# Peptides against a protein of PDB entry 5JNO, part 108

Target 1, 112 residues: chain A of PDB entry 5JNO
Amino acid sequence: MVAKFQPPPEYQLTAAELKQIVDQSLSGGDLACRLLVQLFPELFSDVDFSRGCSACGFAAKRKLESLHLQLIRNYVEVYYPSVKDTAVWQAECLPQLNDFFSRFWAQREMED

## One batch from the design tools (peptide; made by RFdiffusion4, then SolubleMPNN)

Design b1_p27_8_s4 (from b1_p27_8, 14 letters changed)
Fold by OpenDDE base, seed 5:
Structure b1_p27_8_s4 (fold): chain B 112 residues (1-112), chain A 27 residues (1-27)
Amino acid sequence: as target 1 above (112 residues)
Amino acid sequence: MLPWETAGFEAVFQQYLAQREQLEAQR
């Protein structure tokens, strides 16, 4: 059994910080993408960041991993409880996260 | 400089947001 994921301190948001992002969001999917940008800036840089869990050895790479997605989902659920349903998460949030991430890197590749 | 502070990132992000708004409006 996989142990319950505990977000590293670097990825913890206060209620106020989360509320600020929510206030700027138009939907659960939009919120998810904004959280992606705010929580994991290292995924949008060519530079290796030391950001991550030093204790567990989690290293940020230019890839959306399950731990990233789980953390985002946990925050989204606070204001959009419907995403607790996996079908809703997969329809409303996950495609947008993947699409945004892919679009970003696709453009970066075209600039080079 | 943070990734989202670059002109390139901002352009992509805003374009994506605009697209999503259009799609949601069609629902």
Scores: peptide ipSAE 0.436, ipTM 0.839, DockQ to the pose 0.084
Fold by OpenDDE base, seed 4:
Structure b1_p27_8_s4 (fold): chain B 112 residues (1-112), chain A 27 residues (1-27)
Amino acid sequence: as target 1 above (112 residues)
Amino acid sequence: MLPWETAGFEAVFQQYLAQREQLEAQR
């Protein structure tokens, strides 16, 4: 039996917290982006980026990893069950996550 | 200050959202 994905404790949202984010969201893709911000603020930290080791792990901090995406998807599925379909996830949520994340860091690169 | 509370982050985020809303409205 394949074990279900279990988020780390620091990334577990309560039902109330999730509902609040959902109420602010306009779509599954928008919800995904809002969850990205709420769950993983460390991915948007200039300090963490600047202090990272370019040789050992610096670049990794500027990438959305599989675990990040899976966790976000799990929450999105609660209110948008259609994203259980990988094709829907890849069409509606994943591109928006990547686009938002890329846009954020593109601005930071211009400011440096 | 949290990352999403900075002026720069908020500006990018809101701009992104506005763009997505516009695209959705065109559908």
Scores: peptide ipSAE 0.423, ipTM 0.824, DockQ to the pose 0.118
Fold by OpenDDE base, seed 1:
Structure b1_p27_8_s4 (fold): chain B 112 residues (1-112), chain A 27 residues (1-27)
Amino acid sequence: as target 1 above (112 residues)
Amino acid sequence: MLPWETAGFEAVFQQYLAQREQLEAQR
């Protein structure tokens, strides 16, 4: 039995929510980036906030983990079945996700 | 305040989207 990946409840999107994001997306890669923003806002939290809060124990992780990527890929596959091919996922979506994430933090570092 | 509600985040995201649109249009 192939275990079907199920997202944690806090990262589940309704069909209507997903469709709205898809309708606003220009491509599979763009959809992936939009999903990144919508699903994982905690990845874009301020580092200064995380460092200063010893009480909350919040540590900002500035990397995309495999679980995040797998969850995004599952949603992208619904409307862009071609990303089921790992080569397509690695060529079209992963570079855009990493690039967007890197650009975000690069700009934040310049503004600080 | 959520990250995408900040002016800084919105600016980065829109700039990225614009760049990707240009690259895709060149195909």
Scores: peptide ipSAE 0.423, ipTM 0.818, DockQ to the pose 0.086
Fold by OpenDDE base, seed 3:
Structure b1_p27_8_s4 (fold): chain B 112 residues (1-112), chain A 27 residues (1-27)
Amino acid sequence: as target 1 above (112 residues)
Amino acid sequence: MLPWETAGFEAVFQQYLAQREQLEAQR
């Protein structure tokens, strides 16, 4: 049998933690953005807040990589099973993640 | 200071959430 995906320990959320984020979320896309903030604070800082994950190193500080997106999608699917459909993921979540991330760094560049 | 504690981060995040709420309410 195929082994179930398990996130790295530093990016593992308990059911209670995930439920808390879900309760604050307006949609699957909003949930995705909240998970982005919660799971990967290192992507929003000039300081390396990597928790030992090689995929989240300094070089990827301003980039949403495949691992980031996959981890977020896995959690979103728990409460929004429709995102298992790639078309739904690409329409409802992925654009919002990219847009939020881009907006953040756009503002930071203006402030510097 | 943590990234989510910055004024800039909070402003962008809240503005984005507000925008999404408005768009979703129009559906």
Scores: peptide ipSAE 0.404, ipTM 0.819, DockQ to the pose 0.121

## One batch from the design tools (peptide; made by RFdiffusion4, then SolubleMPNN)

Design b1_p28_1_s1 (from b1_p28_1, 11 letters changed)
Fold by OpenDDE base, seed 4:
Structure b1_p28_1_s1 (fold): chain B 112 residues (1-112), chain A 28 residues (1-28)
Amino acid sequence: as target 1 above (112 residues)
Amino acid sequence: SAELEAARQRALEVLDEMQAEAAAEAAR
């Protein structure tokens, strides 16, 4: 049995912080994208900050990793419990996250 | 940092554009 993932301190949102993001969100998928931006701004930066977590071995890269997605899903579940269902997560959130992230970098590649 | 904040703002702009397109498609 796998223990529930506990986010590292640098990715631990307070209830107030999460609520603020939720208030700006139009849907569960939109919330997921906003959480991606708020939690992992380094994924959208050309600057390599080499941000990581010594406690869990997490290392940020310029790609969406399973650990990023898992953490985002945990927060989305607070306000959208339906995403606990993997089918819902894969239908409502994952496509939007991937499309958003891909669109961002595709646009940046055209500018560079 | 200022660089991270700039990246965050650019990301949010892309997200807003994506939302606008989705809304336009839903309206058709």
Scores: peptide ipSAE 0.670, ipTM 0.933, DockQ to the pose 0.886
Fold by OpenDDE base, seed 3:
Structure b1_p28_1_s1 (fold): chain B 112 residues (1-112), chain A 28 residues (1-28)
Amino acid sequence: as target 1 above (112 residues)
Amino acid sequence: SAELEAARQRALEVLDEMQAEAAAEAAR
């Protein structure tokens, strides 16, 4: 039996907010990347920000952590149920997230 | 904040470039 993950209040999206992001997305992988930007803008900032759940001890750092990925996956599943399959998540969404995040910071490093 | 919004815009620009490259490769 698998328990359903619940996001902390700081990262809770309404159905309307999620739909707005989905309307801008071309695929499940694209949706995942757009959710990353909307939920965790501090991961793309040169300034360190303290943001997270005090109850669970989660705080965003300048790296993609398991809790970031789990939260994004839960939202993607609403419109792309196939990502409930771990193999599909690892083939369609996770590579795009990692590629996007790596490209962003590689580009920023060259500009510094 | 203004800094976070600027970060979002930069991130979305990178994402758009990545998607454009993928589309170009798929069109070959």
Scores: peptide ipSAE 0.671, ipTM 0.933, DockQ to the pose 0.845
Fold by OpenDDE base, seed 5:
Structure b1_p28_1_s1 (fold): chain B 112 residues (1-112), chain A 28 residues (1-28)
Amino acid sequence: as target 1 above (112 residues)
Amino acid sequence: SAELEAARQRALEVLDEMQAEAAAEAAR
């Protein structure tokens, strides 16, 4: 028996909050990227930011970690159930997340 | 945090640009 993933309180979205993000999204992959920005703004900051969680031991880094991805996927599944299939998640959402995150920092490197 | 909000806004701008490029490529 494996317990379902439960996000720490600071990353829990209400139905209304999630819907607002969904309404701005064009696809499941786009939703994933928007969730990344909204949930983890520290990943896009020039200043190192640590958001520790006593329950899960989370430490914010300028990297997409499995915990970030799992949390995002759980929210995406609410409106795009097909991403429960790992193949769909890896084809539709994961590449967009990686491309977006890489593109952001590549652009920042040119500006700095 | 104002700094984090600014970062969020910059990120969203990059996302919009990425979407626009993807749409343009798909239109070819």
Scores: peptide ipSAE 0.672, ipTM 0.934, DockQ to the pose 0.856
Fold by OpenDDE base, seed 2:
Structure b1_p28_1_s1 (fold): chain B 112 residues (1-112), chain A 28 residues (1-28)
Amino acid sequence: as target 1 above (112 residues)
Amino acid sequence: SAELEAARQRALEVLDEMQAEAAAEAAR
């Protein structure tokens, strides 16, 4: 029996918090990007990643890891159940996340 | 953290730009 996934306390959103983000979102892919910013602001800063959760298993400083994506997907599924289908997740959300994340750091490199 | 909040704001600006581009493309 597989245990139900529960986010670490640092990444637990209340229903009200999630709804607020959803209300600002235009689509499932947009929601995913907004969740990325809300849950993992350290991925968008030059602040040492070690300042975050040292026990959550996140090691890469500027990389979208599987656990990041899994947490985001779990929240997106609440309002967009279709992303339970891996094909939908890969078509609607992952490209948006990767494009957004890449754009962010590409722009930062140009500013330096 | 002020630094993290600033990072969030910058990230959201990039996201808004991406949305604007997508909207413009969809309008064509």
Scores: peptide ipSAE 0.672, ipTM 0.934, DockQ to the pose 0.889

Design b1_p28_1_s2 (from b1_p28_1, 8 letters changed)
Fold by OpenDDE base, seed 4:
Structure b1_p28_1_s2 (fold): chain B 112 residues (1-112), chain A 28 residues (1-28)
Amino acid sequence: as target 1 above (112 residues)
Amino acid sequence: AEELERARARALAVLDEMQAEAAAAAAA
């Protein structure tokens, strides 16, 4: 059994904060994308902003990592319990997250 | 802080475009 994921304090959303994002979301996949933007704006920035581990000095990279996805999934599950099923997560949320993130940086590369 | 907010704005703009395209495709 894997221990329950405990998000860092910086990524702990209140119920009100999460509800605001949910209210703006059209679907579970859309919610996932909005959570990505809200929680990890540094992934969309041209400069590295470190909110990372104080012990290891880790700074977020310009890529979707397993911890990002895990945290997002945990919040999506609150309002879309079906994503607890890995098949649903992989069909409804992961493709949208990857497409969104890839599209963003592809577009940025064209602008530069 | 402003840099992060600009990043968020750009990201959300891309998301809006993606949603618009999905809606258009669904209507076609």
Scores: peptide ipSAE 0.672, ipTM 0.932, DockQ to the pose 0.890
Fold by OpenDDE base, seed 2:
Structure b1_p28_1_s2 (fold): chain B 112 residues (1-112), chain A 28 residues (1-28)
Amino acid sequence: as target 1 above (112 residues)
Amino acid sequence: AEELERARARALAVLDEMQAEAAAAAAA
């Protein structure tokens, strides 16, 4: 039996914190993107950064890993239960996450 | 860290741009 996923301490959001992000979000996909920024600012930084997370280890620079996506999805599901369906997650959230992340680094590369 | 907050600000700016494009496309 698979154990229930629990976020590492450094990635735990209180109900109030999550609510704040939700209030700023226009959709489930938008919420996913905002959660990405809030939870993993190191993915948007040129500076090497590592959190003391034994579960996630060292994140690859400029790469969205499965653990990142899983954690984000878990929070999105709280307010958008439909994303529990993988087809919905892949249609509504993943494309926006990938587009957002790609746009960010493409823009940064052009500015350098 | 200031550097991380700066990164967050830049990221959110890109997100806002993406939202604006989507809104414009929906309105067209």
Scores: peptide ipSAE 0.672, ipTM 0.932, DockQ to the pose 0.855
Fold by OpenDDE base, seed 5:
Formats: structure tokens, sequence, C-alpha cells
Structure b1_p28_1_s2 (fold): chain B 112 residues (1-112), chain A 28 residues (1-28)
């Protein structure tokens, strides 16, 4: 079978760190959004920021890439096993992630 | 970096607003 996904060291959360985020979350979709903020703050910054594993292909500045989503999903599954079902992930988490990310940058556009 | 922390704070504020909007819509 396929090996389990392993996040780069800079994106590895301890059980305590993950629990802290979960405790602040209202749902699986909300958890996904909070993980996005905690793991990838550079996606919300106007300053060009580069980090992460070069071998993983993290290069986009203001886009949600498949590897971002995969990493987030891996953590969400710990507390919301139902998202292992792709249909659930696409119905409950992906729309919220996209809406949140879009809203953020739309708001920033209005402020500047 | 302080810039990232500011960005994180702004992001979380937007998330809270989105949650509030969803809650209001569900209540209506």
Amino acid sequence: as target 1 above (112 residues)
Amino acid sequence: AEELERARARALAVLDEMQAEAAAAAAA
C-alpha cells in the first residue's frame, strides 16, 4: 500500500499544538481554515515570504496549492475522520477554505 | 516575524466574520 503522508518538519504539529487549534474550532471546515492560518501565514502576508521544503514544490505566493490542502486534510482527519471520504472533504472543508481565502484577499483589496 | 503575526491576526478576524455571517444566515 501507499506510504502515509509525512509533512515537512516546518509544518509538523505536535499533538498539543493540534489540540489547541481544535479547541478553537467549531467544525471540520473551521478547523481546516484555522490550520491554514497557523501553518501558512505567508499566504496572508503582503510581504514576499519563502519557506518550506523545496522538494515539495511550495512556490505559490497567494494560491492554495494541492500540497497545502493535502497537509491540512491530514491534520483534520485526526479529529474528523469523516473527511477521509473525498466527498465529505470536498463538501465540508474545501468550500470553506476557498471562501475564507478569497474573502481575505477581497477584503485586503478594499482596504488598500 | 511581526509581519506574519499581523497577517495571522487579520486572517483570523476575517474567519470570525465569516463564521458570524454563516450563523446569522442560519438563524434567519
Scores: peptide ipSAE 0.673, ipTM 0.933, DockQ to the pose 0.859
Fold by OpenDDE base, seed 1:
Structure b1_p28_1_s2 (fold): chain B 112 residues (1-112), chain A 28 residues (1-28)
Amino acid sequence: as target 1 above (112 residues)
Amino acid sequence: AEELERARARALAVLDEMQAEAAAAAAA
């Protein structure tokens, strides 16, 4: 049998940490964006970074990868079970994540 | 670590702007 996806230890949030982020979130899509910032701050940094999972070989780049999105979705599902439906995830969360990430780097480009 | 916290602050500022824009659109 194939094991269910489990977050690497460096990306494991406690219930209290997740609740704190949820309390600041206005929606499932907003929660997804806040989780992106909390879990992967290096994606918003101008400095060189090295982040990965020794167990799965994942290496982060300055882009949203499938493993980033899968991990975020797992946490969002805790408070917004509707995102278990792929259509809902693609309609409500993915567009906001992509828009947020794109806007961030577009603004940084204008400031440079 | 300090660089990452600055990055988080900048990212959250952009997110707040995004929320304000969405709220304005909903109010229109």
Scores: peptide ipSAE 0.672, ipTM 0.933, DockQ to the pose 0.848

Design b1_p28_1_s3 (from b1_p28_1, 11 letters changed)
Fold by OpenDDE base, seed 4:
Structure b1_p28_1_s3 (fold): chain B 112 residues (1-112), chain A 28 residues (1-28)
Amino acid sequence: as target 1 above (112 residues)
Amino acid sequence: SEELARARARAQAVLDEMLAERAAAALA
């Protein structure tokens, strides 16, 4: 067992902030995607950013990394406990996250 | 930053489109 992941301060949502996002979501997959947008806007930027938080690790541009997914899953589990099951996470959330992220950059590539 | 705000807005727009499509598909 690995120690519980503790998000860096810049990725720590308050209960109120999380609830606001949840209220806009119709499913765990929807919530996951909304969290992606809220927590990691830098992943959708055309500009490179420097992070000063070592706990965040290095984030590759235009790539969903394990750390991003882990943090998102942690929040989703609060309101959708079923995603604690890896099979559920992989069936309900991961495909939507990947689809959304790929769709975004595919569209951006066409605009460039 | 302003750049991050723009990025978030663009991402949200794409997400909204995707969610709208899913909603429509659920009704079809």
Scores: peptide ipSAE 0.680, ipTM 0.936, DockQ to the pose 0.889
Fold by OpenDDE base, seed 2:
Structure b1_p28_1_s3 (fold): chain B 112 residues (1-112), chain A 28 residues (1-28)
Amino acid sequence: as target 1 above (112 residues)
Amino acid sequence: SEELARARARAQAVLDEMLAERAAAALA
């Protein structure tokens, strides 16, 4: 069987850190977006980054990749177990993540 | 990283606006 996924050290949150974010969230979708900001600030930078983690080869790009989403989902599941259901994840979290990410870069494009 | 800190702050500001809009819509 496949071993439990362990996030790279750069993306490991303590229980206290996660709880702090959860306390600010009103839904799984809110939590997902807040986690996106806290875990992957490089996705919101105008500066090019080579890799978020040289050891794991995690590349910093201006797009939400499967690994980003998987990591976020793993944390969201702690407080919102229903997102273990792919249909729930796709209905409650993914749309908000995509809307937020698109909104951010649309605004940046307008300002530049 | 100062650049990452700025990026995070900008992202959070946009997120806060979006969440505020959603909250307002839910109450309407």
Scores: peptide ipSAE 0.681, ipTM 0.937, DockQ to the pose 0.886
Fold by OpenDDE base, seed 1:
Structure b1_p28_1_s3 (fold): chain B 112 residues (1-112), chain A 28 residues (1-28)
Amino acid sequence: as target 1 above (112 residues)
Amino acid sequence: SEELARARARAQAVLDEMLAERAAAALA
C-alpha cells in the first residue's frame, strides 16, 4: 500500500500564492504551466542544480519527472477537479506541460 | 538565488509567448 503523496516543504504553496497563480490562468493547462515555472525554476536553469530534497533525496534533472507532474496535478485539482480523471489530465494538462517544456529548451538550443 | 530568478524569468517569458499565440489562434 502506497501512502498519499506529500510534497516536500520547499514545494508547498500557501492558499494565497496558489490563488494568485489561478487568477492569472485561463485553463487547467495554463495553470499547470504556470505552476511548473513557480515550483521548479531549476528545471529551466543552464547551470547544474544538484541540490536534492533533504527528506526524500530527490534530485531534479532537466526533464519532467513523475514527481514533478504529480505535485503540479495535486494543485491543479484544487481548482479543476476534473483532472482527477486521468484521461482529462492526459488530454488537457500533460500535453501543454510537455509542449511548454520542450519549447523552452528548443529555443535555448537555437540561442546557443 | 540570482540564477534561479533568471531561470524563472526566462521560463515565464517563453510561457507568455506561447499563451499569446494560443490566444491569437483562438481569435482567428
Scores: peptide ipSAE 0.681, ipTM 0.937, DockQ to the pose 0.897
Fold by OpenDDE base, seed 5:
Structure b1_p28_1_s3 (fold): chain B 112 residues (1-112), chain A 28 residues (1-28)
Amino acid sequence: as target 1 above (112 residues)
Amino acid sequence: SEELARARARAQAVLDEMLAERAAAALA
């Protein structure tokens, strides 16, 4: 039996913080993308940024990693329990996350 | 961090645009 995933302190949202984001969201996919922006702004920075985690040894880079996705999914599940089903997560949230992240950097590339 | 704040703002702007487009497409 594996313990429940626990985010590092810098990525731990309070119930109130999460509710604010949820109130702005119209779907699980929408919520997922908003969480990406709020939790990991360093992924959208033009400057190389590393955020270390003493507990897991994680160092953030300019890419969507499994740890980012797992953390986002855990929050989305609170209000959209259906994403606990992997098929639903892959159909409703992952495509939107990937599309958004790709769109952002594609746009930045055109501006540079 | 000012850089992170700017990054978040830029990301949010792109996201808002994308979500608006999806909403419009769903209604078409």
Scores: peptide ipSAE 0.681, ipTM 0.937, DockQ to the pose 0.883

Design b1_p28_1_s4 (from b1_p28_1, 10 letters changed)
Fold by OpenDDE base, seed 5:
Structure b1_p28_1_s4 (fold): chain B 112 residues (1-112), chain A 28 residues (1-28)
Amino acid sequence: as target 1 above (112 residues)
Amino acid sequence: SAALEAARARALAVLEEMEAERAAAALA
């Protein structure tokens, strides 16, 4: 039997919170990007931050890790079941996530 | 955190820009 994925408490969205993000989204890929912003704002900040402990002084990495992507995918699947297919996830969501994340930091580098 | 909220706002602005670009490309 396959165990149901359970996100850490700090990344747990209520049905209402998820619906709000979905209502603002244009597609599954767009939803994925909005979830990225909502769940992991530290990835878009120049401030060294640790979600579990700000006093730890852990520097935020400017990269999307597999755990980030898995967490996002689980939420996207609620409203876009087709992303359960890995091929669909890789074609529709991953490219948009990577493009968005790269675009963000490219622009920030130009502003500095 | 004010800093995180500011970062989130900037991120959303970039995302909305990309959404507009995709929409425009679909019309071209």
Scores: peptide ipSAE 0.677, ipTM 0.936, DockQ to the pose 0.871
Fold by OpenDDE base, seed 2:
Structure b1_p28_1_s4 (fold): chain B 112 residues (1-112), chain A 28 residues (1-28)
Amino acid sequence: as target 1 above (112 residues)
Amino acid sequence: SAALEAARARALAVLEEMEAERAAAALA
């Protein structure tokens, strides 16, 4: 049997914390983006990071890895069960995540 | 850390800009 995914300790959100983020979100895709910022602020920094999560491994700078996306998706599913369908996840959440992440770094590049 | 919080703040600013754009588009 495949074990249910459990977030690493450093990426665990309480019900209250998740609810707060949800209350600020307008959609599943928007929630995904807010979770990205909340869980992985290091992906928006030029500073090298080391959280010591063995499950996460080493993350490339300025790259959304499959493990990041999986963790975010798991939280999004709590309030938007439809994203359990991969087609919905790819249509509603992934494009917004990619657009947001790309815009952030494109904007930062222009400011440098 | 202060650096991570600053990064988070910048990220949220970009996100909120995009949220506003989507909201405006939805109302158009």
Scores: peptide ipSAE 0.677, ipTM 0.936, DockQ to the pose 0.901
Fold by OpenDDE base, seed 3:
Structure b1_p28_1_s4 (fold): chain B 112 residues (1-112), chain A 28 residues (1-28)
Amino acid sequence: as target 1 above (112 residues)
Amino acid sequence: SAALEAARARALAVLEEMEAERAAAALA
């Protein structure tokens, strides 16, 4: 059996919060993008949050990693169960996530 | 933080632009 989804505390959304995001979303793919912004605002920031911390050794990456995608997918599944199918996830959500993230940083690079 | 709020606002602006494009395409 598949284990029940349990996100880390820092990425825990209440049912009400998730519903609000869903109500603003046009599709499963759009929901995924809104979740990306809600859960990981640091991916859209130029600020180095680890600056001055010699102990953490953490460097923020402008990259969508597997953990980000997994957390988003788990929330999307609540309202769009079809994304449990990897083929559906790859066809409906991943392209929109990648397009959104790429467009954001492409615009920033052009402005700088 | 203020920096994160600004980043989120910018991200949402880009997303809303894309949402508008998709909505328009669906009606075309």
Scores: peptide ipSAE 0.678, ipTM 0.936, DockQ to the pose 0.857
Fold by OpenDDE base, seed 1:
Structure b1_p28_1_s4 (fold): chain B 112 residues (1-112), chain A 28 residues (1-28)
Amino acid sequence: as target 1 above (112 residues)
Amino acid sequence: SAALEAARARALAVLEEMEAERAAAALA
């Protein structure tokens, strides 16, 4: 049997923490972006940071990896069950995540 | 980490700009 995906302890949000992020979010896609910032601030840093998990083999890089996206999707599904549908996830959340991440680094490139 | 908090603050500033753009587009 294949076990359900569970986040490592360092990426486990309490109900109160998740509720706070949801209260600030305007949509499922917006929630996904806020979760990205909360869970993986190292992806927005000019300094090299490493965050790993010996149990799952996770290693952060300056790109959105499948493990990042899967973790975010699991939390988004709590308040937006429709993203369990892959087509909805790909149409609503993934484009906003990619646009946000690319916009961030494009602006950083233009800054002096 | 102060460096991580600074990165988070910069990221949130960009996100808030995009949120405002989407809100404006919805009203247009």
Scores: peptide ipSAE 0.676, ipTM 0.936, DockQ to the pose 0.873

